# Peptides against a protein of PDB entry 5H65: the designs that were tried, part 59

Target 1, 294 residues: chain A of PDB entry 5H65
Amino acid sequence: QYLERTPLCAILKQKAPQQYRIRAKLRSYKPRRLFQSVKLHCPKCHLLQEVPHEGDLDIIFQDGATKTPDVKLQNTSLYDSKIWTTKNQKGRKVAVHFVKNNGILPLSNECLLLIEGGTLSEICKLSNKFNSVIPVRSGHEDLELLDLSAPFLIQGTIHHYGCKQCSSLRSIQNLNSLVDKTSWIPSSVAEALGIVPLQYVFVMTFTLDDGTGVLEAYLMDSDKFFQIPASEVLMDDDLQKSVDMIMDMFCPPGIKIDAYPWLECFIKSYNVTNGTDNQICYQIFDTTVAEDVI

## One batch from the design tools (peptide)

Design b1_p25_2_s2 (made by RFdiffusion4, then SolubleMPNN; from b1_p25_2, 8 letters changed)
Fold by OpenDDE base, seed 3:
Order: structure tokens, then sequence, then C-alpha cells
Structure b1_p25_2_s2 (fold): chain B 294 residues (1-294), chain A 25 residues (1-25)
């Protein structure tokens, strides 16, 4: 997969699809805000979705809390259950189901919790004390995932989301299919529950200039470009700062472009047809920003 | 059984942990 370096002026004259290696300066990029650059991408239907905001999740969990846990669904072979009534004015009931491994509760750091009626804050706090948390609701005959608009799995500080379009949800008892109920690999959980997991991705548009021409290139990357996982950046201030520093390095504010560092990357061209309009677009791929790339 | 006892102990511990969290809300 050797590619010779091609000037942008030459690329702009060529038909798509093609792959190129380029060396250019990052004149500008959008969006400027990091949180706006992080999206959820479905590997199956390829839809891009916004990462739900805390406020969005609060609403979902508040709605979920209006439902009363079904006592008939407590204490199965899969999990042991406890229900609490909060001391708030509404007397919210919260059910926590502790998932067992081979009939025995595993260590706390290995234990998955299923939660009914919990708030986002409560769920997040619990996820710090246990392995992971799945927000659920009482179905007719089994616990079910609460809502794909909310995380199907909260593990550590990472919220795992599923695609509403591509997922065919199965009830919680399908977790029984997992031989090991201690590791709780997100993909395994998703598979068991019929969820197509969404991927966190950085989505940006780069305006590249090598002095011969200007080209806009699309970036959709999960963890390669910045060597920082998009899945973790929203919940980690240090990672956010790192990304910001990288972007500031390549596109420093208040400095003329002639002083910008060079960015070497791979781009591929592709055709986009909107009615009668055929446009050639460009996407960055297989590129890592590193010191040696400057 | 020993396993049942262990499970009971862990359940007690975990419910306490969860309860502590819920009390904060």
Amino acid sequence: as target 1 above (294 residues)
Amino acid sequence: SENEKLNEERFKEYTELASETLKLE
C-alpha cells in the first residue's frame, strides 16, 4: 500500500475514487469545540448520532423511575435483587439486581448490576463500585433494557450505546448465554442482548493547504488519529486537553499559516451524488498524528 | 453450603454498598 506524495493541486484534478498520501497544513477545522466533534457511529447502518447529553439521560432515567419494579422478576437464577424506596417526596423505588456467575455473586469489580429506577448520578456512582451497570425496566416476563437512547452498559466512565435502527433487543435473561459473567465485555453483552453497539468517533472537517491547493477532508476516527479513544475523551479532562493541544499545535491560533507545521496523512477521494450534482469528497484514513509526522 | 454462605455474605455487602450510594441521592 505504498503511495507517493501527491500535491493537492494534482489531487483536485483527478477522478474518484483514489487514495493519496499528502503533506499539507491544517488551515482550519470544524467543529472547533471538541464535544461537538465526538459522535456515535453505527458500523452496520453507518448513521451518525449525537452523544446524549447528561440532560437527555436525566430525562430518560426520570421517566424510567416512574415505573415500579415488578417484584415477580426479582431473584432469578441469574441475579439476586434488592429494592429500596427513596426518602424523596415521590417515594421512588429502585431495584438493583446483582448478576451471579455460576449461581454465586462474583467479586464486586466483576459484578454486573441491573438497575431499575435509578438516576444517572446513582448509576454512575454504582458503576464506580461495581464492574458495570445496565439500566433496565421490568417487562412482562423478564427484565428488559430500559432504552437504547440511554447507555445499555455503563462500565467505568464509559457509556456504551446501541443502534436503535439495527438492534433487535432481547430480554435480560439472554445474558445467561455468556459463560463468563465476570468480565462483561461490551461487545459480548451487546451480542447477548441483540444490540449493535455504536462506536465513538471523532468527526471533523479539515481544510488542508499545501501551497498548491486547498482541500477539505473529512475525518472520522475512533482512536487512531489522536491515539486517544473517542470513547473516553468526553469523560477525561486530561484527554480533552491533549486533543486540544494537538489541534492547537497543527492549527495554532493567532499565527499565520506559513508558520504552521506540516501534517502528513492519507486521504481517499470518493464520489457523492446529490441528485444531478456529483461531488468529489475526501476522507482522512489510516493516519496517526505523532511528533514524527510534523 | 459454603457457596450459599459466600453468596449471602456478598449480597449483604453489595446491598450495603448500593444502599450507601442511593442514600446520597
Scores: peptide ipSAE 0.685, ipTM 0.961, DockQ to the pose 0.668
Fold by OpenDDE base, seed 4:
Structure b1_p25_2_s2 (fold): chain B 294 residues (1-294), chain A 25 residues (1-25)
Amino acid sequence: as target 1 above (294 residues)
Amino acid sequence: SENEKLNEERFKEYTELASETLKLE
């Protein structure tokens, strides 16, 4: 996509919708904290929500651990089950169901685990030894997803979440619809279980200034802008540092804007109606800072 | 069958791996 550079002063005078290529300095941005800028976005209802904190997840899994696994739901054609009883935790029951592929357990790095009664720490540890983990509970007739407030799938260090509003949960046996039970693609798992997966996104508001004018542009991006996946940044200190460094580079503290580097990006304008007032807003799109730093 | 034997072996291995990871007996 090629567009001629347009000064902000000209853009501010034009009607929406339009697309522009701009060269501007990042005067300021919000929110300032990275953890506040990472959100979960539903592609269906478009609601933005906060990523649950570790403390929130601990509560959910502690509550789940108070429920006893149903022995009638163990060892089906889909999975083989093992149950442990903890000795020092008031007899907490932990059930692990190892999902089979065509009636046989796959390799460990291909194997999906369904867990009842596990803690966040335990689940995360298991996700490093096996392909992925789904926290579940015993339903009336089948295993069911534990809670959409917690990840429906933990794969490596990535927590996959679903939209409570848009999802219509189905029981675990619906995983049988997956022909290949070794790869465990998150979107496929979500589809099988009736989950609308949420997308990790960076959500920021940039105040851009090119010397001719100033405008605010909205950024909602998953992995293109920083060349860093929003889905991984919260679990990786190095990635967090990288994002912080990028933002500090474009908007260095304690330095005048004249010394700021130039940011080249694409923005699109759109109309927003607020009562009788028609407001033009701007959104950054199709932009990578790694390639567009001058 | 061979598949049944393989499944049994893997189940033993995985339960051991899980128990070690979870520090459970």
Scores: peptide ipSAE 0.688, ipTM 0.965, DockQ to the pose 0.633
Fold by OpenDDE base, seed 1:
Structure b1_p25_2_s2 (fold): chain B 294 residues (1-294), chain A 25 residues (1-25)
Amino acid sequence: as target 1 above (294 residues)
Amino acid sequence: SENEKLNEERFKEYTELASETLKLE
């Protein structure tokens, strides 16, 4: 728990693995653009992947919109269905399935929608009127999740993604296993559908300097470091500004490092082997900048 | 039944809401 503050020059001479408490200035960081620092992390296979861009999602949903909803899969005990044919989009079919709770549709803010043939924009709009939306497609015997390359659940402004490698998708009827069909907790939905949910994380590299030495420290954090959820930052301008302000505070542009504030944080060293080369790397952990400003 | 009536009412409401959101007739 307790660690004495260690100067970077001493740390740089020590073997890994070890944990340290440091006080240093943030000389620089990368990536500089916030959107590049937000990644998706799988808690099981530990792969990092990019958050899909809107363009990527548009392609997926466009492809989905070319498919025809299966009329045989409409109106089950789980959901009531409505299908529309667009007038201005070449007769695109859009099917919306409203999920019932105990055989009755819940309140709109509690209601999950399953949508076939919707665009990203439409899905997002619907998610603001209802509890959440799952993009789906008609399978052979049941509705199925459209594509794990797209969100499996859109709730509010948050897009929830699943790991393609670790997930074993189950059909939509498995939502029946959820006793409460009003809250729609993402993890519960994921579990019911056989999805391993990905975690939004900030991924950055900090160059730290305490005057005795300089080292690079890796940051992978979901919500602790900035006290801002990585899952929300991409869709919230105010949160983005907050992160930018924090980074500018610690690493202000246009001034000398002597004027930078001190950052107190914990770092751990670890060994990395790259072929025949051995390297010691450092990672920031258990650190909140709001509490560690000195 | 009362539940059936409630469900029908909500379905009508939600389809209208969805239609408006989707800018569909």
Scores: peptide ipSAE 0.686, ipTM 0.964, DockQ to the pose 0.625
Fold by OpenDDE base, seed 2:
Structure b1_p25_2_s2 (fold): chain B 294 residues (1-294), chain A 25 residues (1-25)
Amino acid sequence: as target 1 above (294 residues)
Amino acid sequence: SENEKLNEERFKEYTELASETLKLE
């Protein structure tokens, strides 16, 4: 919707909530490191959390690997199962369940794998050969998602996470509700399993200056601002470079702010209450800057 | 049935593929 451009000095005097169109220079931003700006956001409870590191996942999968797959849960109408035992002293058991579509295994690139006892590396390797992978464990009566602290779905190079707070996990057999068991749309999988999927978002704080005033604006965006999905940036060096280039364009190092390009964006003000203190904050919304760089 | 045969063939193929990928057995 159309908004007239408002100078920052005027905005700073107004009560919240309001929406503005502004033209300002990006004096500075934080965090400076891209990987620190990528978070997971719940659309329901609005919790922000860190994207788990490989080390975190390794621990989860290592713990999972200490459990033995339940033989009673192998080979159902939903999936065909194979179990391997590693030749190491620990004798780790790895179970792979290949999900069928209408009683028949689909093509490999359409096939979902359920894995017990797999390492992160193994899971990732399998996800490159098949459609997707769900880390699972043997429950009392059915396979269950291993841990929401780990991805509930690994598809290609994307790790899909769920909200621990908002999700009410259901057993794996609930995948039967999916008529088509070949496409494996993450949202559909999440719905079937009672998962509220988290969204990858860029989270940054911009210090904006238009010469009349200075304000800090919060950016939380998944794919609009940079026209780059936050869900893919961590796994793609080229995308990372692109984001860095964009930020360097608007906030070039070693150059005075007078030479910075102008940034046009939308911001909204909102009230934040901390005890008895009321503060007005600002958030960037509905803004794309990539077109200015590309 | 034909479908059962197909499923069996794919299962064999996929288990082999998985095994090779994981360097198991």
Scores: peptide ipSAE 0.687, ipTM 0.965, DockQ to the pose 0.647

Design b1_p25_2_s3 (made by RFdiffusion4, then SolubleMPNN; from b1_p25_2, 8 letters changed)
Fold by OpenDDE base, seed 5:
Structure b1_p25_2_s3 (fold): chain B 294 residues (1-294), chain A 25 residues (1-25)
Amino acid sequence: as target 1 above (294 residues)
Amino acid sequence: SAEDELNKKRFEEYTKLASETLELE
């Protein structure tokens, strides 16, 4: 929607909620580190959570590896199975289930793997050779998703996560509901397994200054603001550099704000009650910096 | 059947691929 440009000084005097178009300089932003700005957001409960670190995932998969694959769950109509025993002292068992499409294994680049007892490294390696990987465990009657604290689907270099709060997990055989077992669309997989997918989002706080006033605006965006998907940025050095370059462009270090470029964006005000205090907050919305540079 | 043979072939191939990828014996 088209809005006339409003100076920050005027905005700061107005009641919420309202929408504004502004032209301001990015005085500063938080967090400064890109990896800290990428979060997981639930579209239903709106909870924000951190993207798990590699170390966190290692622990989860190590724990999973302590479990023994149930031989009774091998080789169903849905998948063909192979089990290996590692040469390590503990004799870790790794089970890989290759999901079939209409009773036949599809091409490797179309094939979904279900893995029991795999490490993060192993899972990632497999995801580069096959279409995707789901970490699973042996349940009582069926394979089940290992842990929602870990990715429910690893496809290429992308880790797909689900919301623990909103998901009602179903057993792996529910993948049978998918007519096409070759594409493995994350949302479809999630739906079949009762998972509410989390969304990668950039979460930042911008301090905006147009010379008439200063306000802080909250940014939560998946792919529009930077025109870079938050879901891919953590796994792509070039994308990281691009985001950094954009931020450095608008807020160059060691340079006076007078030399900063102007940023045009949309912000909306909203009321927030924090304890006994009522305050007006601002959020950036419907903004693409690449197109809104003056 | 032809489908069974194809499936068998792919399973063997994928098993090998997986084992090699994971350096499992």
Scores: peptide ipSAE 0.693, ipTM 0.968, DockQ to the pose 0.629
Fold by OpenDDE base, seed 3:
Structure b1_p25_2_s3 (fold): chain B 294 residues (1-294), chain A 25 residues (1-25)
Amino acid sequence: as target 1 above (294 residues)
Amino acid sequence: SAEDELNKKRFEEYTKLASETLELE
């Protein structure tokens, strides 16, 4: 696939859809704050969702903690269980189910935990000691995923979310279908549980100017543009700094645009219809920003 | 069996780890 460089003035005169290679300066971008640019995207229905804030998750897990673990669902062939009563005034019941591999608990770094009644803090701490954690609740006949508004899987520092619209949840015992119960690949877990996993994406709007014209281009990218995974950036200060540095490099504050570096980019045009109005929009694709910008 | 003993050992260890986490909250 070869594309010649096209000036923005020429692009602005052409009908969509088309693909272009451009060289332009990043006049401005929005949103300005990184945490506002990270979204969750469904690959099926294509809806964009906000990444839940800590406060949102706290509410969900607090609600979950009001439910009592069903003793009858403990200690199955899939997992060994332990239940605790917290020493706080509420006497919260917490059940942890340690998932076995072929009837034997694997190493801690290979072990998946299912947790009932845990707080976000507790779940996160557990995820640092074990392979991963799934927040669950006691269903009628089996453990079930707690809430798709919360992560279906917390692995390390990554929260994996599922699409409420596209997912058809299955009970926890469906994890039995996984031959290997030690690696806990998020996609495999999602598949077993009938979850359509959401993708972390950077969502930004760039105002591009090459001196011949100005256009706005939409960026929705998971890990290519910055060469930084959107799934990890919120939990890693260094990655956040890197993204900020990149953006500051292309759009330095307090500096005139004449001094801005050039950004080489691929954009595609597409039509957007709003009633009788037809608008041509642009989206960045297959673009990686280079450290050594010209 | 040896497997049972291993499982028991790990269960005890893991419950301890989990308990410590919960007690810190």
Scores: peptide ipSAE 0.691, ipTM 0.965, DockQ to the pose 0.660
Fold by OpenDDE base, seed 1:
Structure b1_p25_2_s3 (fold): chain B 294 residues (1-294), chain A 25 residues (1-25)
Amino acid sequence: as target 1 above (294 residues)
Amino acid sequence: SAEDELNKKRFEEYTKLASETLELE
């Protein structure tokens, strides 16, 4: 869609909602730390959540490790099981269930593991040797997802999370509904288990200045703005560096704003009511910085 | 059966791989 470029001074005088194309300099942005800018967004209830810290996950998995795998739930038509007792860590029980495809274990890079009593480190190590790992616990009649506060699926270096509010968890045997038990598409796994998957998003506030005016614009984007997936950035140092480089390019430290590059982007205005106060806010949309540098 | 043998082979392989990865006996 075509939008005529509008100066910020004009935008600031107009009523919401409207869409604009602007050319402005990034005076500043927040949060400054990348980790703080990555959040989890529910596509259904639209709540924003913090990505759990490693410490948070350690607590969850530590609690899970105190539980004993139910021997009655081992070795079903869906999976073959092995249980170990650690010599260390007070005799912790670890159960790994290898999910079969049509009654036969697939190749390791196709194989999903269900793990009871594993630590975060152990789960991550296993996810590097197999296709994916689901942290589980022994339920009353079946294996169940351990906790939605932790990833429901770890695939490679990506942690997939589900919405606690919108999800209605189903037992592990519901994975039988998946025809293909080799690819383990996160959305398919989520659907089978009654999980509404959360989406990784960049959440930032930009202060934009075009010389005629200054406004703050909100950014919530998964992969378009930076052309970097928010889902991968936290686990990839190179991607983190790339984002930092992009931000430094637009907002270079120690340099006057006159020397900043111009950012061309789309923003939309919208009304926000807080009590008796009505405020016009702005959000960046349909913008890719790699294509909008002028 | 051939399928049973394949499954058995992979199970043994994967349990070994898992145990080594986790440094378990």
Scores: peptide ipSAE 0.693, ipTM 0.968, DockQ to the pose 0.629
Fold by OpenDDE base, seed 2:
Structure b1_p25_2_s3 (fold): chain B 294 residues (1-294), chain A 25 residues (1-25)
Amino acid sequence: as target 1 above (294 residues)
Amino acid sequence: SAEDELNKKRFEEYTKLASETLELE
């Protein structure tokens, strides 16, 4: 869709909903810290939640480690199992289930692990040696996902989360529905287990000024705006630096706004009901800034 | 069978790899 550029002063006078192309300066933005802008978004219920911190995950996995793996659930047609007992006062038991493809274990870089009683550190270490890891627990009749408050899948450096509200969890044996048990596409795993996967998103509020008016626009974007995936930025220092550089370019500290570069973007207006009041809000969409910076 | 032998071999290899990674016995 082609849109002509519209000044902010004109936009501020119009009813919602509408779409606009604008050219404005980024006067300010919130939050200022990058890690505070990365959230998890459900595409179904649209709830936003914080990305769990390492400390939060440690607690979840510590609690999980207090449970003993059920011997009856070891070694099925889906997976081969090994259990270790740690030599500590607690005698923590760690069970690792190696998922087979058509009755045969695939190559290590293709192999999915199901782990009981593992710590976050251990899970991450294993995910570097194998394809991916799912934290699980022993259910009544089958292995089950440990907790949706923790990642349901750790693949490489990416933690995949599911929506507690929208997910209807199914037992691990439902992975049998996957014909190919070597690629382990996160969306496929989620579908098999009844999980609605959450999306990593950048969430920011931009104050835009084109000299004719000022408005606040909401940014919720996964990978288009910065051309950097929100799912990867938290675990990659170079990507973090890149985002910071982009933001510093558009909103340089210690410099007057007159010297700021112009930002071209698309915004859409929409109505929001707050009690009895109807407000018009704005959201940035279909905008890429990285092409102009990188 | 050949498939069984391959599976057994990989299982032994992977358990060893996991054990080493986790610094377990």
Scores: peptide ipSAE 0.693, ipTM 0.968, DockQ to the pose 0.613

Design b1_p25_2_s4 (made by RFdiffusion4, then SolubleMPNN; from b1_p25_2 with A3E A8K E9K E19S A21T D23K)
Fold by OpenDDE base, seed 1:
Structure b1_p25_2_s4 (fold): chain B 294 residues (1-294), chain A 25 residues (1-25)
Amino acid sequence: as target 1 above (294 residues)
Amino acid sequence: SEEEELNKKRFEEYTKLASETLKLE
């Protein structure tokens, strides 16, 4: 429970695994670019993945737009459908399926859209007018999720992704299992569709120095360390600025480390074997940085 | 029924909203 503050020089001499409370200065960190530090983490297989770039998504949705919606799959008990043919985009067909709750369309802010043939921009625009959007395609017997390389759910400004390795996709009609078709909780949607949702995480390496020693500590955190959700930071300029300000506060550029503020945090040591080499590594845990520095 | 009328109304509204959002009109 309680841990006494331990100097880094002492920690560096001890065997792993152990937990420590430390007070150190952030000498440096990597990656320096915030966008490079945000990853997707699978809670089951524990693989880290890159957040898809806009260009990646454009390709996926462009490919999806080349497909024609199956008219046989329109207007089920689950959703009411409308299909448009674009006038100036080579006759691209866009199908939007409005998901009903108990046979009736809910309010727009409660309504989930299933979209075929939409672009990323269009999907994002729709997600601002309705509750959320799922990119789908026409399968053999039912609508299906378009591609796990793209978001399975776009809600507000958040893109929710699923793990390709751990997910076993089910058809869209499985949304019927959801009693409440107005809230559209991402985890519930994922469960209904057989998706293992990925988690946004900050992944960074901190070089910590307390004057007695220097060690590198790994940070993988979703929302505790910065008190900012990793899931929202990529789409919010203000949140990005906040993270940058925090990092600049602890590691101000152009200033000597003697003037750096002290960072209090918890770290745990663990053993890592790389071939014949045995190494002790450190990870930050259960730490929240505050605006006020001690 | 009232439910059918409500659904119809919302569908018309939402399709219009979607079409405007997608600039399909």
Scores: peptide ipSAE 0.696, ipTM 0.967, DockQ to the pose 0.683
Fold by OpenDDE base, seed 2:
Structure b1_p25_2_s4 (fold): chain B 294 residues (1-294), chain A 25 residues (1-25)
Amino acid sequence: as target 1 above (294 residues)
Amino acid sequence: SEEEELNKKRFEEYTKLASETLKLE
């Protein structure tokens, strides 16, 4: 796509919806903290959710650890099971189910674990030794996903979440529908289990000023704007530093706006009704800033 | 069978790996 650059003063006078290419300075942005800018977005219902805090997850997994694994659900055609009883935690039961591929356990880096009674720390440790981990609980007839408030899949350092509103959970045996039980693609796992996966997104509001006018533009982007996946940034210090450097470059603290670099981006206008008020809002789209920084 | 033996070996290996990772006996 190609659009001629339009000054903000002209944009502010036009009706929505329209698309624009602009060149402006980033006067300010919010929120200022990176963690506050990363959200979970449902592609179906479009609800934005907060990424659960570690403390929230600890509570969920602690509650899960109070449940007893059902011995009847161990060692199916889908998985081989091992149960441990902790000695120092009031006899907590931990069940790990190793998912087989065509009746045989795959290589460790290909193997999916289903875990009952595990802590967040334990699950994360296991996810570094195996392909991925699904927190589960014993249902009436089958293992089930523990809680959509927690990750349905932990793969490496990435926590995959599902939408509570849009998901219709199915039991774990539905993983049998996956012909290949070695790759464990998150979307495939989600589909098998009836989960609508949430997307990590950066959510920010930019105040843009080109000298002719000032407008606020909304940013909701997964990986285009920074060329950094929102799904990975929270678990990678280097990626966090990169985002911070980019934002500091465009909006440097302690200096006048005249010295700010120019930001070129695409924005689209749209109408929003809020009660009795009808207003025009703006959203950044199809914009990459990292190419000019790196 | 060879498949059963392979599965057995991997299960033993993985349970050991998991146990060590979790510091469980």
Scores: peptide ipSAE 0.697, ipTM 0.968, DockQ to the pose 0.635
Fold by OpenDDE base, seed 3:
Structure b1_p25_2_s4 (fold): chain B 294 residues (1-294), chain A 25 residues (1-25)
Amino acid sequence: as target 1 above (294 residues)
Amino acid sequence: SEEEELNKKRFEEYTKLASETLKLE
């Protein structure tokens, strides 16, 4: 897209919607803490949701562990099952179902696990030994996804979430529709189970100043702006550090704004109506922070 | 069958792996 550079003072006088190319300094941004800037976004209903904290997940999985796996749902054509009883006071039952590919268990790094009664820690540990894990519960006739408030798929260190509003959950046997039961593409799993996947996004508000004017621009981006996936940043200290470094570069603490580097980006204006109040807002789009952008 | 034997082998292996990971019996 070709756009001429427009000073902020001119932009502030124009009606929305429009697209602009700007060059401005990042005076400030919010939230300042990275973990607060990562959200889950539904591409369908566009709701923004908080990424569940470990404590939230612990509660969900603890509740799930109070349910006993149904023995009659073990060992189907789709999966082979094993059940353990923990030695704890409550005698928690843990069921692991190993999903087969064409009737045969695939390699461990290709194998999807369905788990009942597992803790978050246990699930995460398993996801490091196998391809992926789906937390499930015993339904009336089939295994079912445990809770959309928890990840529907844990693959590596990535927790995949689904939209409660937009999803129409189907039972686990619908995974049979997947011809290849070794790759476990999150979108494919979601589709099979009737889940609308949520997208990890960076959500931030930038205060931009080019010397002619100041405006606030909204950033909602998955992986373009920082060239770092929002889906991975929470689980990777190095990525977190990288994002922090980038932000510190554009908005360095302890120095005056005149020494800040220039940020070149695209913004679009749009109208927001709150009753009778019409406000023009701005959003950053199609922008990558890189050395050549400075 | 060979497939069944392979499946059995992997199941035993994975069960062991899972149990060790989970510190279960």
Scores: peptide ipSAE 0.697, ipTM 0.968, DockQ to the pose 0.619
Fold by OpenDDE base, seed 5:
Structure b1_p25_2_s4 (fold): chain B 294 residues (1-294), chain A 25 residues (1-25)
Amino acid sequence: as target 1 above (294 residues)
Amino acid sequence: SEEEELNKKRFEEYTKLASETLKLE
């Protein structure tokens, strides 16, 4: 879709909704800290929520560790189980269930673990030794996902979250529906367990100025704008630095806006009702900064 | 069977690996 470049002054006079191609300078942006700009977005209900902090997760897993694994749920056709009782920590019980593929445990890098009573640190360590980890608890008749406030799947360094509102959780045995129990694609796991997976997104507000006018544009993007996945940026210092460098490039500190580079991007206008007031807002879309720097 | 033997072997290995990772006995 080709759009002619429109000056901001003209855009500001037009009714919504419309789409525009613009060339403007990034006068400022919010939030200034990268970690504050990464959110979780539900593709179904469209709610935005914060990425849980380590402290939040610690509490959830500590609570989970107070529960005793049900011995009746050990060693099913789906998984082989091992349970440990810690000597310390008042005898905390940890159960690890190794998920089998067609009745046989796959290679370690293909193996999914279900863990009861594990700490965040332990779970993360295990995720580095095996394919992935699902925090679970003993339900009435089957293992169940521990808590959607925590990751439903930890794979590598990525924490996969689900939407509490939109998910209808199913028991762990529903993983049997997966023909391939070696790759553990997050979306497939989510589907099997009735989870609507949340998406990591960058959420920012840009103040754009082309010399004819100034407007604020909202950015919600997963991986296109920066060409960096929001899902990986929090766990990768180099990616964080890259995003910071990009933002500093467009909005360099201590430099006057006259020296700022031009940013070409697409924005769409839309109507928003705030109380009795109707206002027009703008959102950036289909834009990659690496390609739109002029 | 060969499959049972393989499964047993891997279970032992993975249990050991997990216990070492968790620093559990």
Scores: peptide ipSAE 0.696, ipTM 0.968, DockQ to the pose 0.631

